# Peptides against a protein of PDB entry 4Z63: the designs that were tried, part 47

Target 1, 334 residues: chain A of PDB entry 4Z63
Amino acid sequence: LCLGMNDLTGNIPEDLFHLKRLNLLGIQENRLSGSLSREIRNLSSLVRLDVSWNLFSGEIPDVFDELPQLKFFLGQTNGFIGGIPKSLANSPSLNLLNLRNNSLSGRLMLNCTAMIALNSLDLGTNRFNGRLPENLPDCKRLKNVNLARNTFHGQVPESFKNFESLSYFSLSNSSLANISSALGILQHCKNLTTLVLTLNFHGEALPDDSSLHFEKLKVLVVANCRLTGSMPRWLSSSNELQLLDLSWNRLTGAIPSWIGDFKALFYLDLSNNSFTGEIPKSLTKLESLTSRNISVNEPSPDFPFFMKRNESARALQYNQIFGFPPTIELGHNN

## One batch from the design tools (peptide; made by RFdiffusion4, then SolubleMPNN)

Design b1_p12_1_s1 (from b1_p12_1, 5 letters changed)
Fold by OpenDDE base, seed 2:
Structure b1_p12_1_s1 (fold): chain B 334 residues (1-334), chain A 12 residues (1-12)
Amino acid sequence: as target 1 above (334 residues)
Amino acid sequence: SSSWITSFDPEL
C-alpha cells in the first residue's frame, strides 16, 4: 500500500493494521501526526515501512519482534523522541534503518550481534549523546553509517580498526576529538571509500604521518575544522581520490604537485585556508577535468550529500557525487 | 564575506 506524497492528515486508521498480508506500507510525505501506533505489530508480513516526512511524535513503539520480515524502516524527518526501541535494536531482519532528522536521544545502543542483516544506518541529525557505540563493528554487514549532527563526545573507538564492512562513514558535526587517533583507526577500514568528518576536531593539527594509508578512499571531506598543518603526505597514496574538501581550515604551506596526479579527482576544495606558493601546474592536467570519457564509478552512499554555497543559503541536496560540477576551489587563501 | 561552506555534510 503506497499513499506517499499526499496531504493526508491525522493518524493511521486502525483498520489498516488488519492487513496481515501487507508487505509494503508507504505513507511518506504526508501530514500524519500523533504517535506511531503499536498496532503496526499486526502487520506480521511487513517488509518495508516508510513513514518518513510526516509529523509523527512520541516514542517509536517496541513491536519489531512481531515484524520478523521487516527489512526497511524509514522514519526520517519526524518528531520521534526517546531511544531506539529494544526490539528494533535487536532486529535480525532489518537491512536499512533511517531515522535521520528526529529528536531521538540518550545513548545510542544497538545489539550488533543480533542485527546480522543491517547494512545501512542513518541516524544523522538527532539528539544522541555519550560516546560512539564501540560495538558497531560487530554489525558484520554494516556498510553505510551516518551519525552526523549528534553529540558523540570523545574519540573514535579503537574497535573501529575491525570495521571491515564500513564503506561510507559520516560523523560531521558530532563533537569528535583527536583527528590523529581517528585517522589512525579508520585507515584499518579496508573498504572505506567515503569519509566525512566536517565540523569536528576544532583547532587540531591534521596529521602528516606517512604511515597513514587509505587505499580505497574516493571521498574525503574534512571541512570547517580550523585544522592546522599542511597538505598531508599520506593522502598522495589514495590513488582513487575523486573528491577532496579541506576548505575552511588553517592549513599552510604549498599545495603539493602530487595533487594533480589523481586521475579521478574531479572536485577539489582547498578554499578558505592559508596556503602559499604557486598553483601546481599538474592541476591543469587533471584527466577528470580534461577528458570527456571518464566513466567514474560513483560511490553511492544511501545518504544524500548536502552542499551549502554559503552559511545562509539553503543546502543543495545531491543524491550523487557526480551531481557536482567538476570544480577546483582555491579561493580565499591568504 | 561570503562564507562559502562547500561542506559535503549530509546533515547541513
Scores: peptide ipSAE 0.030, ipTM 0.710, DockQ to the pose 0.335
Fold by OpenDDE base, seed 1:
Structure b1_p12_1_s1 (fold): chain B 334 residues (1-334), chain A 12 residues (1-12)
Amino acid sequence: as target 1 above (334 residues)
Amino acid sequence: SSSWITSFDPEL
């Protein structure tokens, strides 16, 4: 049943939960309100639930043990409160959980040992507090993780050295500290291609340790951290780099010539720093900007990106990396 | 004015 993108109001009719053979319920992008009924448990054949972009409130019902086929739960942009219900946090069938832009709170706890199918987790823009869950690497299929705009104070857990499944990771604006430790840990994530750390590590030094290596890094975003230091030499070994945003920091020194050696680099923002010297001539030879054949079919994160341009302008949403226009921004440097 | 990228809507 697909009823998304309408002007439906009120609560879900309870009789809808009598549809025991229903595999897909999509009621997204409506004005549905009230609590999500516990009677959703009666939809025992449910594979996909999309309640996103509504006015739902209250706690998410703890009925996911009665939904053994549920693979996709989309609840982003609602008013849900409380925690992740225990049955959801233990779901062995769940592949994707998107609860971005809610009011979920407390300590984030997932039973990753039970969540054997979890591939994508978006909990961005919630009220989770405490520390990052140390057991996330036990989610052996977890590839996409957005935890942005929560209050995960402290450092990236040491256990994340073992996060082999991790490919796309965002921790933007999550009150993280110790960028040196974070990068030193995350370099061990052999499948990490996208790393977004914007609005963390406030005023720290960007490490220039030549021992750091991110083999498969395609997207690095560490914007608006007020980071000090220079362009990090370790980044020169990330030969697959496609997008780099280090804007709105306090980085100094020259832009190194190796920045133009990245064959796939199509988006570079180094603006609002304190870089000095000449613009590297190698930037004028970036193959990705001179050739029309950018492979647009590369996998992207499941979580959206947002570009904030001006204080008065609404942020632009980009659902894919290649949605960004080819860009070189070097403005507002010294 | 220069932009910056993140994975959350800063207006929310």
Scores: peptide ipSAE 0.445, ipTM 0.911, DockQ to the pose 0.826; fails the geometry check
Fold by OpenDDE base, seed 3:
Structure b1_p12_1_s1 (fold): chain B 334 residues (1-334), chain A 12 residues (1-12)
Amino acid sequence: as target 1 above (334 residues)
Amino acid sequence: SSSWITSFDPEL
């Protein structure tokens, strides 16, 4: 049953919960309000539940032990409060959990040893606090993780050296510290293609350690951290780099010529730094900007990207990096 | 959203 993208108001009719054979419930993009009914437990055949973009409030009901077929739970952009229910945090069937843009709070706790099927986790823009869950690497299939805009004080856990499944990771604006430790840990994530660390590490030095290596890195975003230092030499070994945003830092020195050697680099933002010298002529030779025929195997996280080019503009949402126009931004280097 | 102009933010 798909009832998304309407102006439906009020509560879900109770009779809907009598549909014991229902595999797909999509009621997203409405004005449904109140608590999410505990009677969802009666939908024992449910594979996908999409309640996103509504006015739901209260705690998410702890009924996911009665939903053994549930693979997809989408609840983004609601007013949910409390924590992740215990039955949801222990779901062996769940592949995707999206609860972005809610009011969920407390410590983030997932039983990763039970969540054997979890591939994608979006908990961005919530009120989670404490430390990053050290056991996330125990989610052996977990590829996509958005934890941005939570209050995860401290450092990236050392256990994340073992996060071999991790491909897409966003920690933007999460009050993280110690960029040197974070990069030193995350370089061990052999499948990491997308790393977003914007609005963290305030005023720290961007490490220029040549021992750092991100083999599969396609997207690096470390904007608005007030980072000091220069263009990091270790980045030159990330031959698959497609998008680099280091804007709104305090980076100094020359833009190195090797920045133009990235065959797949189509988006570069180094704006609002303190770079000096000449613009490398190699940037004019970027194959991705000159050739339309570059087959880019793009990273496709299950979380959106946003671009905001001016303060008055609406943020543009992109579901894929391919949606980003080929860009070189070098403005406002003083 | 941050008051800062960012080209790429996952959570604007």
Scores: peptide ipSAE 0.026, ipTM 0.687, DockQ to the pose 0.226
Fold by OpenDDE base, seed 4:
Structure b1_p12_1_s1 (fold): chain B 334 residues (1-334), chain A 12 residues (1-12)
Amino acid sequence: as target 1 above (334 residues)
Amino acid sequence: SSSWITSFDPEL
């Protein structure tokens, strides 16, 4: 049953929960309000539940143990409060959990040893606090992780050295500290292609340790951290790099010539830094900017990217990295 | 300059 993208108001009719053979319930993009009914438990055949973009409030009901076929739960952009219910945090069937842009709070706890099918987790823009959950690497299929805009004070856990499934990781604006430790840990994530760390590490030095290596890194975004230092030499070994944003930092020195050696680099933002010297001639030879054939079939994260050109501008949403226009931004360097 | 952010509220 798909009733999304309407002006439906009030609660879900209780009789809807008598539909025991229902595999898909989509009621997204409405004005549905109140609590999400516990009677969802009666939808024992449910594979996909989409309640996103509504006015739901209260706690998410702890009934997911009665939903053994549930693979997709989308609840983004609601007023949900409390934590992730225990049955949801233990779901062996769940592939994707999206609860972005809610008011969920407390310590983030997932039973990753039980969540054997979880591949995508979007909990961005919530009120989770405490430390990052050290057991996330126990979610052996977890590929996409968005935890941006929470209050995860502290450092990236050492356990994330073992996060082999991790491919797309966003921790933007989560009060993280110690960029040197974070990069030193995350370099061990062999499948890591997208790393977004914007609005963390306030005023720290960007490490230039030549021992750092991100073999599969395609997207690096570390904007608005007030980072000091220079363009990091270790980044030159990330031969698959497609997007680099280091804007709104305090980076100094020259833009190195090796930045033009990235065959796939189509988006570069180094703006609002303190770079000096000449623009490398190698940037004018970037194959990705001269050739029209960017491969459209590259893996993208399930979470959106937001671009904000200035503090007063509305953020632009992009669902795919390849939707970004080829760009070189070097403005506002002194 | 654009700041790239994943999972920012577009209203912020």
Scores: peptide ipSAE 0.026, ipTM 0.721, DockQ to the pose 0.559; fails the geometry check

Design b1_p12_1_s2 (from b1_p12_1, 6 letters changed)
Fold by OpenDDE base, seed 2:
Structure b1_p12_1_s2 (fold): chain B 334 residues (1-334), chain A 12 residues (1-12)
Amino acid sequence: as target 1 above (334 residues)
Amino acid sequence: SSSWVTSFDPEL
């Protein structure tokens, strides 16, 4: 049953929960309000539940033990409060959980040893607090993780050295500290292609440790951290780099010539730093900017990217990084 | 507020 993209109001009719054979319920992009009924438990054949972009409030009902076929739960952009229900945090069937842009709070707790199918987790823009859950690497299929815009004070857990499934990771604006430890841990994530760490590590030094290596890194975004130091030498070994944003830091020294050796680098933002010297001539030879035919196999995270062109501008949503124009921003280096 | 002009962030 697909009723998305309408102007439906009120609650879900109770009789809808009598549809025991229903595999897909999509009621997204409406004005549905009130609590999400516990009677969703009666939808025992449910594979996909999409209640996103509504006015739902209250706690998410703890009935996911009665939904053994549920693979997809999309609840982004609602008014949900409380925690993740215990039955949801223990779901062995769930592949994707999206609860982005809610009012969920408390400690983030997932039973990753039970969540054997979880591959995508979007909990961005919530009110989770405490520390990053140390057991996330126990979610052995977890590839895409957005935890941005929460309050995870402290450091990246040491256990994340074992996060082999991790490919796309966003922790933007989550009150993280110790960038040296974070990068030292995350370099062990051998499948990591996209790393977004914007608005963390305030005023720390960007490490220039030649032992750091991110072999598969395609997207690195570490903007607006007020980071000190220089262009990190370890980044020169990330030969697959496609997008680099280090804007709005306090980075100094020269832009190194090796920045032009990245064959796939089509987006470079080093703006609003304190870089000095000449613009490397190698930047004029970037194949991605000169060749018409680079089929970039783009990393496709399950979460959208947003670009703001200024603080007052509406963020442009991009589902793919290839939607960005080829860009070199070197402005405002003083 | 530091005027953050351009950013690539999934949560903007």
Scores: peptide ipSAE 0.032, ipTM 0.713, DockQ to the pose 0.238
Fold by OpenDDE base, seed 5:
Structure b1_p12_1_s2 (fold): chain B 334 residues (1-334), chain A 12 residues (1-12)
Amino acid sequence: as target 1 above (334 residues)
Amino acid sequence: SSSWVTSFDPEL
């Protein structure tokens, strides 16, 4: 049953939960309000539940033990409060959990040993607090992780050295500290292609440790951290780099010539730093900017990207990294 | 002080 993208109001009729053979319930992009009924437990054949972009409130019901076929739960952009229900945090069937842009709170706890199918986790823009869950690497299929805009005080856990499944990771604006430790840990994530760390590490030094290596890194965003230092030499070994944003830092020195050696680099933002010297002539030879045929059919993360051109402008949503226009921003340097 | 602009954020 798909009823998304309407102007439906009120609550879900209880009689809808008598549909025991229902595999898909999509009621997204409506004005549905109140609590999400516990009677969703009666939908024992449910594979996909989409309640996103509504006015739901209260706690998410602890009934996911009664939903053994549930692979997709989308609840983003609601008013949900409380934690992740125990049955949801233990779901062996769940592939994708999206609860971004809610009011979920407390410690983030997932039983990753039970969540054997979890591939994508979006919990961005919530009120989770405490530390990052050390057991996330036990989610052996977890590739996409958005935890941005939560209050995860402290450092990236040492256990994330073992996060071999991790491909797309956002921790933007999560009150993280110690960028040197974070990068030193995350370099061990052999499948990491996208790393977003914007609005963390306030005023720290960007490490220039030549021992750092991100083999498969395609997207690095570490904007608006007030980071000191220079363009990091370790980044020159990330030969697959496609997008680099280090804007709104306090980086100094020259822009190195090796920045133009990245064959796939189509988006570069180094704006609002203190870079000096000449613009490298190698930037004018970037194949990605000169060739029209960037058919880069690469997997994008399941979380959206937002680009804000100006302070007064609305953020533009991009569902794919390749939706970004080819860009070189070097403005507002000294 | 120029207000900071996040050029790229998954949650702006």
Scores: peptide ipSAE 0.109, ipTM 0.795, DockQ to the pose 0.252; fails the geometry check
Fold by OpenDDE base, seed 4:
Structure b1_p12_1_s2 (fold): chain B 334 residues (1-334), chain A 12 residues (1-12)
Amino acid sequence: as target 1 above (334 residues)
Amino acid sequence: SSSWVTSFDPEL
């Protein structure tokens, strides 16, 4: 049953929960309000639940143990409060959990040992606090992780060295500290292609450790951290780099010539830094900017990217990295 | 210049 993109108001009719053979419930993009009914437990055949973009409030009901077929739960952009219910945090069937842009709070706890099918987790823009969950690497299929805009004080856990499934990781604006430790840990994530760390590490030095290596890194975004240092030499070994944003830092020195050696680099933002010297001539030879035919069906994260061009601008949403226009931004350097 | 985030808060 798909009733998304309407102007439906009130609560879900209770009689809807009598549909024991229902595999898909999509009621997204409405004005549905009140609590999500516990009677959702009666939908024992449910594979996909989409309640996103509504006015739901209260706690998410702890009934996911009665939903053994549930693979997709989308609840983004609601007013949900409390934590992730225990049955949801233990779901062996769940492949995707999206609860972005809610009011979920407390310590983030997932039973990753039980969540054997979890591939995508979007919990961005919530009120989670405490530390990052050290057991996330136990989610052996977890590829996509958005935890941006939460209050995860401290450092990236050492356990994330073992996060072999991790491909797309966003921790933007999560009060993280110690960029050197974070990069030193995350370099061990052999499948990491997308790393977004914007609005963390306030005023720290960007490490220039030549021992750092991100073999499969395609997207690196570390904007608005007030980072000091220079363009990091270790990044030159990331031959698959497609997008680099280091804007709104305090980076100094020259833009190195090796920045033009990235065959796939189509988006570069180094703006609002303190870079000096000449623009490398190698940037004018970027194959990605000269050749029209980068039809790369590359894997993108399941979570959107948001771009603000300035603090007062409305954020632009991009669902795919390849949707970004080819860009070189070097403005506002001294 | 742009700031990148992977989540949007409409209140920000």
Scores: peptide ipSAE 0.030, ipTM 0.724, DockQ to the pose 0.518
Fold by OpenDDE base, seed 1:
Structure b1_p12_1_s2 (fold): chain B 334 residues (1-334), chain A 12 residues (1-12)
Amino acid sequence: as target 1 above (334 residues)
Amino acid sequence: SSSWVTSFDPEL
């Protein structure tokens, strides 16, 4: 049953939950309000539940133990409060959980040992607090993780050295500290292709340690951290780099010539730094900007990216990194 | 406070 993208109001009729053979319930992009009924438990055949972009409130009901086929739960952009219910945090069937842009709070706790199918986790823009959950690497299929805009004080856990499934990781604006430790840990994530760390590490030095290596890194975004230092030499070994944003930092020195050696680099933002010297001539030879036929093997994040060019501008949503226009931004340097 | 705009933020 797909009823998304309407002007439906009020509560879900309780009789809807009598549909025991229902595999897909999509009621997204409406004005549905009130609590999400616990009677969703009666939808025992449910594979996909999409309640996103509504006015739902209250706690998410703890009934996911009665939904053994549920693979997709999309609840982004609602007013949900409380924590992740225990049955959801223990779901062995769940592949994707999206609860972005809610009011979920408390300590983030997932039973990753039970969540054997979890591939994508979007909990961005919530009120989670405390530390990052050390057991996230126990989610052995978890590839895509957005935890941005929560209050995860402290450092990236040492256990994340073992996060072999991790491909996309966003921690933007999560009150993280110690960028040197974070990068030193995350370099061990052999499948890491996308790393977004914007609005963390305020005023720290960007490490220039030649021992750091991100072999499969395609996307690095570390904007608006007030980071000091220079362009990091370790980044030159990330031969698959497609997007680099280090904008709104306090980086100094020259832009190195090796920045133009990245065959797949199509988006570069180094704006609003303190870089000096000449623009590397190698940037004019970037194959990605000169050739239309570069098969960019795009990391497919399950999560949208947002680009905002100006404070007054509306943020543009991009579902794919390839959706970004080829860009070189070097403005507002010294 | 310098008005900052990030060019790329998954949570804007």
Scores: peptide ipSAE 0.028, ipTM 0.678, DockQ to the pose 0.238

